# Peptides against a protein of PDB entry 3PBP: the designs that were tried, part 23

Target 1, 203 residues: chain A of PDB entry 3PBP
Amino acid sequence: LNEKDLNLILNKSLVMYESLDSTTDVIVKRNVIKQLQFVSKLHENWNSRFGKVDIQKEYRLAKVQGPFTINPFPGELYDYTATNIATILIDNGQNEIVCVSFDDGSLILLFKDLEMSMSWDVDNYVYNNSLVLIERVKLQREIKSLITLPEQLGKLYVISDNIIQQVNFMSWASTLSKCINESDLNPLAGLKFESKLEDIATI
Target 2, 203 residues: chain A of PDB entry 3PBP as posed
Amino acid sequence: LNEKDLNLILNKSLVMYESLDSTTDVIVKRNVIKQLQFVSKLHENWNSRFGKVDIQKEYRLAKVQGPFTINPFPGELYDYTATNIATILIDNGQNEIVCVSFDDGSLILLFKDLEMSMSWDVDNYVYNNSLVLIERVKLQREIKSLITLPEQLGKLYVISDNIIQQVNFMSWASTLSKSINESDLNPLAGLKFESKLEDIATI

## One batch from the design tools (peptide; aimed at target 1 N71 F111 L188 F193)

Design b2_p10_6_s4 (made by RFdiffusion4, then SolubleMPNN; from b2_p10_6, 4 letters changed)
Fold by OpenDDE base, seed 2:
Structure b2_p10_6_s4 (fold): chain B 203 residues (1-203), chain A 10 residues (1-10)
Amino acid sequence: as target 1 above (203 residues)
Amino acid sequence: NILEAVANKI
């Protein structure tokens, strides 16, 4: 955590707070308010010289977010088990794709389109818990591991028994990153969500 | 080298 990241989290928490209205669920209001209070206190106590912040004990007992939903969920995957998960940066602004592998050899690429607060007060905090399915890649292999390289935006390395494959989704992820950063979704219209699969090495 | 970077994470 650096000052830039803290400012980003503060701004996100402010935007979430400003989105609250009379119709917003009381649980959501509590979580968003508590998040803003946490980040504000964190900012006040920020020691830039040491990159340290003292977190008050009341905020150390944050609960698990989720469960999450995947929309649409591929019907074929109901009978299969998720095996690996990875997060892949698509830009330097901390926009991420979530990748999940399944035991059928599928990869699903997921995007969190909605900002979700931390869960502070309740278990099973499910407000804005949806992940959007962007793409399903079928490798037809047993997926042993998923590897990401921080210096390689929009790339996922998939390790199977005998091969390392690269999934490269920068063809669409660059547009997605731009849409997020500019708050303009128009460029997503007609965008093809087709990643490149390439064999990198035989093992 | 990408292979070395991948190998170092395995």
Scores: peptide ipSAE 0.027, ipTM 0.693, DockQ to the pose 0.022
OpenDDE base, seeds 1, 3, 4, 5: peptide ipSAE 0.027, 0.019, 0.006, 0.027; ipTM 0.693, 0.506, 0.340, 0.693

Design b2_p10_7 (made by RFdiffusion4)
Pose (drawn by RFdiffusion4):
Structure b2_p10_7 (pose): chain A 203 residues (1-203), chain P 10 residues (1-10)
Amino acid sequence: as target 2 above (203 residues)
Amino acid sequence: VIEDAVKNKI
């Protein structure tokens, strides 16, 4: 955990602690407070020279959160099954897109709009487990796998049956991160959220 | 929907 990232989760934790009011659900309030306490303890034991911190076994037992809401979910896909999931980096600030494969050779590019709180005990804990659909890409080929190369932002390799295609969504993803970082929604107006699809090779 | 999502993210 480098210094930049350590401070990022600390500040996110502080923003949520402040975001607490009385209508806030008791279980959520507990987790937010726990998150702040935990992230603070990490900050206290962080070894700056190695950029690492030890984590006791107690804090590593966590229960799953979900299901995430996928909004708006495409109606056609209720007849199909999800195949793969990938994560694609948009910028240098941990901003990412979640990609999911389906039986119909389709791809949904998703964005997480709500900040999750950490949770350890709570069963079936859902809260800000929210994803939003940005785009859907139908390759009409059997998608056998998804691959990413850390060196290339906003690009995803999709291995179909005899083709390796590259879905390139930096056309809109670059603007998306700018508005996230500049807190300005205007550039999004009019932007067509269409990814450049490209055949890389025959396999 | 996308603008709202981005607004929430900000």

Design b2_p10_7_s1 (made by RFdiffusion4, then SolubleMPNN; from b2_p10_7, 5 letters changed)
Fold by OpenDDE base, seed 5:
Structure b2_p10_7_s1 (fold): chain B 203 residues (1-203), chain A 10 residues (1-10)
Amino acid sequence: as target 1 above (203 residues)
Amino acid sequence: NILEAVARKI
């Protein structure tokens, strides 16, 4: 956590607070307010020189977020089990793709289009818990592990029994990053979400 | 590099 990250979390928490209305669920209101209170206190007590903040005990009792949903969920994957998860940066900001592997050899590339508060008061906090399915990559291999390299934007390495493969999604992720950063989604219209698969090494 | 990262995961 640095000052830039703290400012970003504060701004996100403010935007979430400002989005609250009369129709917003009471649990959501409580969580968003408590998050804003936490982040505000964190910001006020921030000592950049030591990276030290005093966190009150009440905020240390945060609950697990989720469960998450995937939309649309590929119907074929109901018969299969998720095996690995990875998060891949698509820019030098904080825009990221979530990748989940399944035991059918599928990779799903997911985007979190909505901001979600921490769960502060309740278990199973499910507001803005949807992930958007961008792409399904079918490798038809047993996926043993997912590897990401922080210096390699929009790249995922997939390890199977005998091969290392690279999934490169920068063909569309660069456009997605631009759309998010510019707050203009028009360039996504007609964009093909087709990642490049390349064999890197035989094991 | 990726090979070193793989070697740490195996």
Scores: peptide ipSAE 0.063, ipTM 0.775, DockQ to the pose 0.021
OpenDDE base, seeds 1, 2, 3, 4: peptide ipSAE 0.055, 0.012, 0.009, 0.042; ipTM 0.762, 0.400, 0.446, 0.745

Design b2_p10_7_s2 (made by RFdiffusion4, then SolubleMPNN; from b2_p10_7, 5 letters changed)
Fold by OpenDDE base, seed 1:
Structure b2_p10_7_s2 (fold): chain B 203 residues (1-203), chain A 10 residues (1-10)
Amino acid sequence: as target 1 above (203 residues)
Amino acid sequence: NIIEAVQKKI
């Protein structure tokens, strides 16, 4: 966390606050207001020399976020169990893809399209908890582990039995990153969300 | 080597 990151979080928290209206749920209002208060205090108390902030005890008791929803959820996966989760950076910012594996050998690639506040007073805070299904990659094998390398944007390594496979989604993730950063969705029109699967090694 | 990097994380 640096000063730039704090400014980004503050701006996000302000935008969330400004989105509140008379129709917004009371629990949402409370959480968004508390988030803005926390981030504002965090920014005011930021010690740039040490990269430290004194956090008041009341804000240390944040609750668990979620549950999350996946939209659309593949109907076939209701009969299967999620086995692994990984988060993969798609740019040098903070844009990320969430990957979940299932015991049928499926990988789902997910994007969080909405900003979510921290959970403050209420357990299982469920506002803006949706994930968009981008792609389902079907592997014909049991997925044992998911590995990411920070220096390799838009790449996921899948370990199954004695094989390491790379899932490379930069074909579409570079466009998605651009769309997010420029706030322009037009480049997504006609984009194919098809990742490349390559065998890397036999172990 | 990517294989070595992956193996170190297993």
Scores: peptide ipSAE 0.066, ipTM 0.780, DockQ to the pose 0.022
OpenDDE base, seeds 2, 3, 4, 5: peptide ipSAE 0.063, 0.062, 0.058, 0.063; ipTM 0.781, 0.780, 0.773, 0.778

Design b2_p10_7_s3 (made by RFdiffusion4, then SolubleMPNN; from b2_p10_7, 5 letters changed)
Fold by OpenDDE base, seed 2:
Structure b2_p10_7_s3 (fold): chain B 203 residues (1-203), chain A 10 residues (1-10)
Amino acid sequence: as target 1 above (203 residues)
Amino acid sequence: LIIEAVQKKI
């Protein structure tokens, strides 16, 4: 963790706190407030010289976020099992795509359209737990592993039997990144969500 | 996300 990342998390936590109103669910209020308290304490205890932060024990007991929903979920994939998961950065910020592989050889590319606090108090914290389906890529192969390279934005390497393939989604992910960063979704209208598949190596 | 960012970057 660096100071820039800490400041970004603090700003996100402040925005979430400011979005709370009288109609907000009490569980959501508690989680968002506790997150802001956590990040604020982290900021106060930040040692920039050593890149260290003391985390109080009370905050180490955070719960797992989820379960998540995928919308729309491809009906065909109810009969199949997810095999791998990866996150792929689409910019030098924090915008990322979630990729899940299935045992039918499908890849689904997912976007988290809503900000979600950590779960601090309750199990099964499901507020803003939706993922948007962007694209389904059918590889028709057994997917053994998913690899990402931090220096390669919007690229996923898929290892299957005897082949390494690259999935490149920067054709649409550059527009998505811009839309998120500018808070304007208009450029997504009519955007073709089609990734490029390329064979990189035979193994 | 925050825990992952904290865990990956600590």
Scores: peptide ipSAE 0.012, ipTM 0.531, DockQ to the pose 0.040
OpenDDE base, seeds 1, 3, 4, 5: peptide ipSAE 0.011, 0.011, 0.011, 0.010; ipTM 0.525, 0.524, 0.526, 0.525

Design b2_p10_7_s4 (made by RFdiffusion4, then SolubleMPNN; from b2_p10_7, 6 letters changed)
Fold by OpenDDE base, seed 3:
Structure b2_p10_7_s4 (fold): chain B 203 residues (1-203), chain A 10 residues (1-10)
Amino acid sequence: as target 1 above (203 residues)
Amino acid sequence: NLIEAVRKKI
């Protein structure tokens, strides 16, 4: 965490707070308010020279977020089990894609379009817990492992028995990154979410 | 080497 990241989290927490109204659920209100209080205190106590902050005990007892939903969920995957998960950076601004593999050889590429506060009071905090399905990639192979390289934006390496394959989604993820960073979603209209699959090496 | 980076993460 650096000062830039802290300012980003503060701004996100402010936007979440400003979105609260009379119709917002009390659990959501409590979590968003506590999130803003936490980040505000974190910012106030920030020591840029040492990159250290004291966190009060009341904020150390955060609970688990989720479960998450996938929308739309591919109907044929209800009969299959998720095997691996990876997160892949698409830019240097911490925008990321979540990838999940299934035992049918499918990869799903997911995006979190909504911000979610930490859970402070309740287990299984599910406000804004949806992930958007962007793409399903079908491999005719058993997927053993998912590997990412921090220096390689929008690239996922899929390991099967005898082969390493690269999934490259920068064809659409560069546009998605731009849309997020510029706060303009218009370039997503008509964008094809088609990743490139390439054989990299035999094992 | 990509293969080494991959092998180190397995």
Scores: peptide ipSAE 0.030, ipTM 0.642, DockQ to the pose 0.022
OpenDDE base, seeds 1, 2, 4, 5: peptide ipSAE 0.029, 0.029, 0.030, 0.030; ipTM 0.652, 0.649, 0.635, 0.654

Design b2_p10_8 (made by RFdiffusion4)
Pose (drawn by RFdiffusion4):
Structure b2_p10_8 (pose): chain A 203 residues (1-203), chain P 10 residues (1-10)
Amino acid sequence: as target 2 above (203 residues)
Amino acid sequence: NIQEAVKNKI
């Protein structure tokens, strides 16, 4: 955990602690407070020279959150099954897109709009477990796998049956991160959220 | 909807 990232989760934790009011669900309030306490303890034991911190076994037992809401979910896909999931980096600030494969050779590019709180005990904990559909890409080929190279932002390799295709969504993803970082929604108006699809090779 | 989601993220 480098210094930049350590401070990022600390500040996110502080923003949520402040975001607490009385209507806030008791279970959620507990987790937010726990998250702040935990991130603070990490900050206290962080070894700056190694950029690492030890984590006791107690804090590693966490229960799953979900299911995430996928809004708006495409109606056709109710007849199909999800195959793979991939994460693609948009910028240098941990902003990412979640990608999911389906039986129909389709791809949904998702964005997480709500900040999650950490949770350890709560069963079936859902809260800000929210994803939003940005785009859908139908390759009409059997998608065997998804691959990413850390060196290339906003690009995803999709291995179909005899093709390796590259879905390139930096056309809109670059603008998306700018508005996130500049807190300005206007550049999104009019942007067509269409990814450049490209055949890389025959396999 | 995308703008709302970005707004939420901000």

Design b2_p10_8_s1 (made by RFdiffusion4, then SolubleMPNN; from b2_p10_8, 3 letters changed)
Fold by OpenDDE base, seed 2:
Structure b2_p10_8_s1 (fold): chain B 203 residues (1-203), chain A 10 residues (1-10)
Amino acid sequence: as target 1 above (203 residues)
Amino acid sequence: NIIEAVRKKI
């Protein structure tokens, strides 16, 4: 955590707070307000010299977020088990793709299109708990591991039996990053969500 | 080398 990241979290928490209205669920209001209070106190107590902050005990009892839904969920994957998960940065900000592998050799590439607060009060906080399915990549092999490299934006390395493969999704992820950062989703219309799969090495 | 970087994370 640095000052830039803290300011970004504060701004996100403010935007979430400003989105609250009379129709917003009471649980959502409470969670968003607590998040803003937490981040505000965090900012007040920030020691830039040491990169340290004191977190009050009341905020250490945050609950687990989720469960999450995947939309649309590929019907064929109901018969299979998820095996690995990874997050892949698509820019130098906070925009990331979530990848989940399945035991059929499928990779699903997912995006968190909705901002979700931390859960502060309740278990099973499910407000904005959806992930958007962007792409399903079918590998004809068992996936053993998912590896990301911080210097390799929009790239996932897949380890399977005797091979390392690269999934490169920057063909569409660069556009997605731009759309998010500019708050304009129009360039996503007609975009092909087709990742490039390449064999990198035999192992 | 990306292959070496990947191999180091295995």
Scores: peptide ipSAE 0.068, ipTM 0.796, DockQ to the pose 0.022
OpenDDE base, seeds 1, 3, 4, 5: peptide ipSAE 0.067, 0.059, 0.060, 0.068; ipTM 0.794, 0.791, 0.788, 0.797

Design b2_p10_8_s2 (made by RFdiffusion4, then SolubleMPNN; from b2_p10_8, 5 letters changed)
Fold by OpenDDE base, seed 5:
Structure b2_p10_8_s2 (fold): chain B 203 residues (1-203), chain A 10 residues (1-10)
Amino acid sequence: as target 1 above (203 residues)
Amino acid sequence: SLIEAVAKKI
C-alpha cells in the first residue's frame, strides 16, 4: 500500500458513505460507516517514510465478503463446477478482470462493477456482491491451471494437459479501463467483447 | 465504481 492507494481507498469509502440514505439496510450502514472509520484512522496513522500503518485489532477481525453472484450466469454452466480462479490487471490503476474456469472447459471473464465495503460485523456480507459477465471463452479442454504475469496487462495463460494457451482481452479491456478511469460508459457502446486465443507451447 | 459514477451523472 502506498499513499496514492490509501487516498483512493479513502475517496471510495467517502463515496460509499455519501450514498447511504434512509432506505439503506442497517447492516450496510454499519459496514460502510465502519469502513470509513477504518480508512480514516489508517490515513491519520500513515507513515509515508516506511509505507506502514498500525491496524487496530477490531479491524483485523474483519469477516469474509460474499458469496458473489454472476450476472447473467450462463444457464449451461449450472451443471458444471468451477475449477480455477485468477485476477488479471487491465491497467496500472489496479483495475482487474476476474477469471473463473469450469470443468466443461469454459473460461468466464468477470468484472466487479460495484464497490463494496469489507464485512466488519457479520458473515455472509452480500451487499454489492454482483459480478458482470463480460465474455465466455470455450476452450473445449480440461483446464489444469490459470497463470497471470503482472507485467502483462490483459493476458491470461491457460495450462491444459498438452498445451499452454494465451487469452488476450486487451482489444476490449483497454476501452473498459478508459471507461472506468473517465467514469464514462459511452465508449462501450458497440464494443465487441471478443478475446484472442493463441497457442503458446505444446507440452 | 463505474456504475455508481454513471448513476451519479444520470
Scores: peptide ipSAE 0.013, ipTM 0.457, DockQ to the pose 0.172
OpenDDE base, seeds 1, 2, 3, 4: peptide ipSAE 0.009, 0.009, 0.008, 0.007; ipTM 0.451, 0.518, 0.527, 0.392; seed 4 fails the geometry check

Design b2_p10_8_s3 (made by RFdiffusion4, then SolubleMPNN; from b2_p10_8, 4 letters changed)
Fold by OpenDDE base, seed 3:
Structure b2_p10_8_s3 (fold): chain B 203 residues (1-203), chain A 10 residues (1-10)
Amino acid sequence: as target 1 above (203 residues)
Amino acid sequence: NLIEAVAKKI
């Protein structure tokens, strides 16, 4: 965590707070308010020289977020089990894609389109718990592991029994990153969400 | 390692 990241988390927490209205659920209001209070106190107590903050005990008692949903969920995958999960950065900020593999050899690429506060009060906090399905990549192989390299944006390495494959989604993820960072979704219109699959090595 | 295998293809 650096000062830039802290300012970004503060700005996100402010936007979440400003989105609250009279119709917002009381549990959501409490969680978003507590999120803003936490991040504000974190910012006030930030020691930039040491990159250290003292966090009060009350904020260390956060609950688990989720469960999460996938929308749309591919109907064929109801008969299969998820095997691996990875998170892939698409820019030098905090924008990321979640990848899940299944035992049919499918990869799903998922995006968190809505911000979600931490759960501070309740178990099973499910407000804004949806992940958007962007793409399904069918490898027709048993997927053993998923690997990401921090220096390689928008790239996922898939390890099977005898092969390492690269999934490269920067063809669309660069546009998605730009849309998020500029708060303009217009460039997503007509964008093809088709990743490049390439064989990297035989093992 | 995977990093070296990838680095050899760039």
Scores: peptide ipSAE 0.021, ipTM 0.502, DockQ to the pose 0.021
OpenDDE base, seeds 1, 2, 4, 5: peptide ipSAE 0.013, 0.010, 0.008, 0.013; ipTM 0.492, 0.503, 0.514, 0.500

Design b2_p10_8_s4 (made by RFdiffusion4, then SolubleMPNN; from b2_p10_8, 3 letters changed)
Fold by OpenDDE base, seed 3:
Structure b2_p10_8_s4 (fold): chain B 203 residues (1-203), chain A 10 residues (1-10)
Amino acid sequence: as target 1 above (203 residues)
Amino acid sequence: NLIEAVKKKI
């Protein structure tokens, strides 16, 4: 956490607060207000010299977020079990893709399109808990592990048996990153969400 | 080496 990250979280928390209206659920209002209060106090108490903040006890009692959903969920994967999860940075900011592997050899690439506050009051806080399915990559292999490397933007390394494969999704993730950062979704129209799979090495 | 960096995380 640095000052830039803290300002980003504050701005996100303000946008969430400004999105509240008379129709918003009371539980959501409470969580978004507490989120803004937490981040505002965090910002006020930020010591840039030490990179430290004292967190009041009331905010240390946050609950677990989720469960999460996937939309659309591939119908074929209902009969299979998720085996690995990884997060992959797509830019030098905070934009990430979530990857989940399944025991059929599928990889799903997921995006969190909606910002979700921390859960402060309730268990199973599920407001904005959906992940968008971007792509399904089918491997004809048992996936043993998922590896990400620092500074390897939009790259996932898949370990199966004795082979390392690279999934490279920067062909679409660079456009997605730009759309998020510029607040313009128009470049997503007609974009192909097709990742490149390459054999890197034998182990 | 990329392969070594991946292998270190296995």
Scores: peptide ipSAE 0.061, ipTM 0.785, DockQ to the pose 0.022
OpenDDE base, seeds 1, 2, 4, 5: peptide ipSAE 0.060, 0.058, 0.055, 0.060; ipTM 0.783, 0.783, 0.776, 0.785

## One batch from the design tools (peptide; aimed at target 1 L133)

Design b2_p11_3 (made by RFdiffusion4)
Pose (drawn by RFdiffusion4):
Structure b2_p11_3 (pose): chain A 203 residues (1-203), chain P 11 residues (1-11)
Amino acid sequence: as target 2 above (203 residues)
Amino acid sequence: PNPDEPIWYNI
């Protein structure tokens, strides 16, 4: 955990602690407070020279959150099954797109709009487990796998049956991160959220 | 809403 990232989760934790009011669900309040306490403890034991911190076994037992809401979910895909999931980096600030494969050779590019709180005990904990559909890409080929190269932002390799295709969504993803970082939604108006699809090779 | 499936918990 480098200094930049350590401070990022600390500040996110502080923003949520402040975001607490009385209508806030008791279970959620507990987790937000626990998250702040935990992230603060990390900050206290962080070894700056190694950029690392030890984590006790107690804090590593966490229960799953979900299911995440996928809004708006495409109606056709109810007849199909999800195959793979990938994570693609948009910028240098941990901003990402979640990618999901389906039986119909389709791809949904998703964005997480709500900040999740950390949770350890709560069963079936859902809260800000929210994803939003940005785009759908139908390759009409059998998608055998998804691959990413850390060196290339906003690009995803999709291995179909005899083709390796590259879905390139930096056309809109670059603008998306700018508005996230500049807190200005206007550049999104009129942007067509269409990714450049490109055949890389025959396999 | 999307279907309730294990894969959604693995995100």

Design b2_p11_3_s1 (made by RFdiffusion4, then SolubleMPNN; from b2_p11_3, 6 letters changed)
Fold by OpenDDE base, seed 5:
Structure b2_p11_3_s1 (fold): chain B 203 residues (1-203), chain A 11 residues (1-11)
Amino acid sequence: as target 1 above (203 residues)
Amino acid sequence: GPPDVPFLYEI
């Protein structure tokens, strides 16, 4: 994150805040206010020399556009800290899944398409959410790093202390890619959002 | 009700 990006985020957050009125949903109001407060604090504490800000660890993501809301956010992860982030291509059209790891050993797989999210999950509040939770993978280990290979669509490598594991989500991501590209949600009906976990190497 | 949605920020 650089100063230009931070200013853009702040401006976006301000625009969202200014859109609030008496008819705005309470959940929307709360989220927008929290976003603006946090981004404002981030801006205030921005050290331009070091590109560093002292913020609560729970909201830290590296090398990703922000700020984002996640819908739904798993309640149990509120007490845990995000540790790593990766973006994984799912097709040649540059559709991507975002993966975030937590210090409880969880991986969350997220999608950025707001329109798709609204149409896909009508039961969940997605109004101002930038990221939709697709899957949570529980590894029950400390995650040191996330690695992706551009030539390997829908695959994520997870490095822990003694093992490298592959998460392969192409079982559902290929269908998701098709739905996005064709603007048709019908193929998602009955689709199981379960990734394959495989041990690759012991280290 | 649904939990508050946390925000994720790049640092």
Scores: peptide ipSAE 0.019, ipTM 0.402, DockQ to the pose 0.207
OpenDDE base, seeds 1, 2, 3, 4: peptide ipSAE 0.009, 0.000, 0.007, 0.018; ipTM 0.504, 0.291, 0.358, 0.451; seed 4 fails the geometry check

Design b2_p11_3_s2 (made by RFdiffusion4, then SolubleMPNN; from b2_p11_3, 7 letters changed)
Fold by OpenDDE base, seed 5:
Structure b2_p11_3_s2 (fold): chain B 203 residues (1-203), chain A 11 residues (1-11)
Amino acid sequence: as target 1 above (203 residues)
Amino acid sequence: GPPVIPFLYKI
């Protein structure tokens, strides 16, 4: 965490707070308010020299987010089990793609289109918990592990029994990053969500 | 409905 990241989280938390209205669920209101209180206190107590903040005990009791939903979900994957999960940076502004692998050899590339708070007082906090399916990549292999390298934007390494493959989705993720950062969806029109698969090494 | 996957996502 650095000052830039802290400011970003503060701004996100403020926007979330400002989005609350009379129709918002009470549990959501409590979690968003608690997050704003937490982040505001972090910002107030920020030590830029050491990159440290004192966190009070009450905020250390945050709970697990989720469960999450995937939309649309490929019907055939209901019969299969998710095996691995990874997050892949698509820019230096903390935009990320979530990847989930399945035991049929599928990779699904997912985007979180809505902001969500941490869970503070309830287990299984469910609000803005939808992930958008962008692409399904069928590898036709048993996926043992997913590897990402922070310095390699929009690249995922897939390890199977005998091969390492690279999935490169920067062909579309660069445009997506631009759309997010500029709050302009127009460049998504006609965009093909087709990743490049490449064999890297035999193992 | 869509499947439910439990995991932690950072903010």
Scores: peptide ipSAE 0.038, ipTM 0.689, DockQ to the pose 0.462
OpenDDE base, seeds 1, 2, 3, 4: peptide ipSAE 0.037, 0.036, 0.037, 0.036; ipTM 0.681, 0.680, 0.680, 0.679

Design b2_p11_3_s3 (made by RFdiffusion4, then SolubleMPNN; from b2_p11_3, 6 letters changed)
Fold by OpenDDE base, seed 3:
Structure b2_p11_3_s3 (fold): chain B 203 residues (1-203), chain A 11 residues (1-11)
Amino acid sequence: as target 1 above (203 residues)
Amino acid sequence: GPPIIPFLYNI
């Protein structure tokens, strides 16, 4: 966490707050307001010299978020089990892709299209809990682990029994990052969501 | 319906 990140989180929390209206559920309103209060207090208490903040006790009682849904979910994957999860940064902000592997050797690349607050008062807080399926990559291998490198945007390393493979999705993720940051979805029109798979090393 | 997964959003 740095000052830039904190400002970004504050801006996101403000946007969420501004999205509230008279029709918004009371529990959602409470959580979004508490989110904004939390981030605002973090910002106020930020010590840039030491990169630290004081978190008040009341905010240490946050609950687990979820459950989440994947939309659309590939019908054939209902018979398979998820094995690994990773998050991959696509820019120098906070935009990320979620990757889930399955025991059929599939990878699904997911995007969180809606902002959500932390859960404060209620277990299993469910609001803006959708993940959008962007791409399914079929490796036809037993996936042991998923590795990301912070300095390598839009790259995922997949470790199997005998091989390390790189999944590179920057061909579309750079456009997605731009769309998010500029709040303009027009550049997504006609974009091909196809990642590049490459063998990196035998192990 | 689609499978439900628990996830913690990273901030």
Scores: peptide ipSAE 0.030, ipTM 0.645, DockQ to the pose 0.441
OpenDDE base, seeds 1, 2, 4, 5: peptide ipSAE 0.029, 0.026, 0.023, 0.029; ipTM 0.638, 0.617, 0.607, 0.640

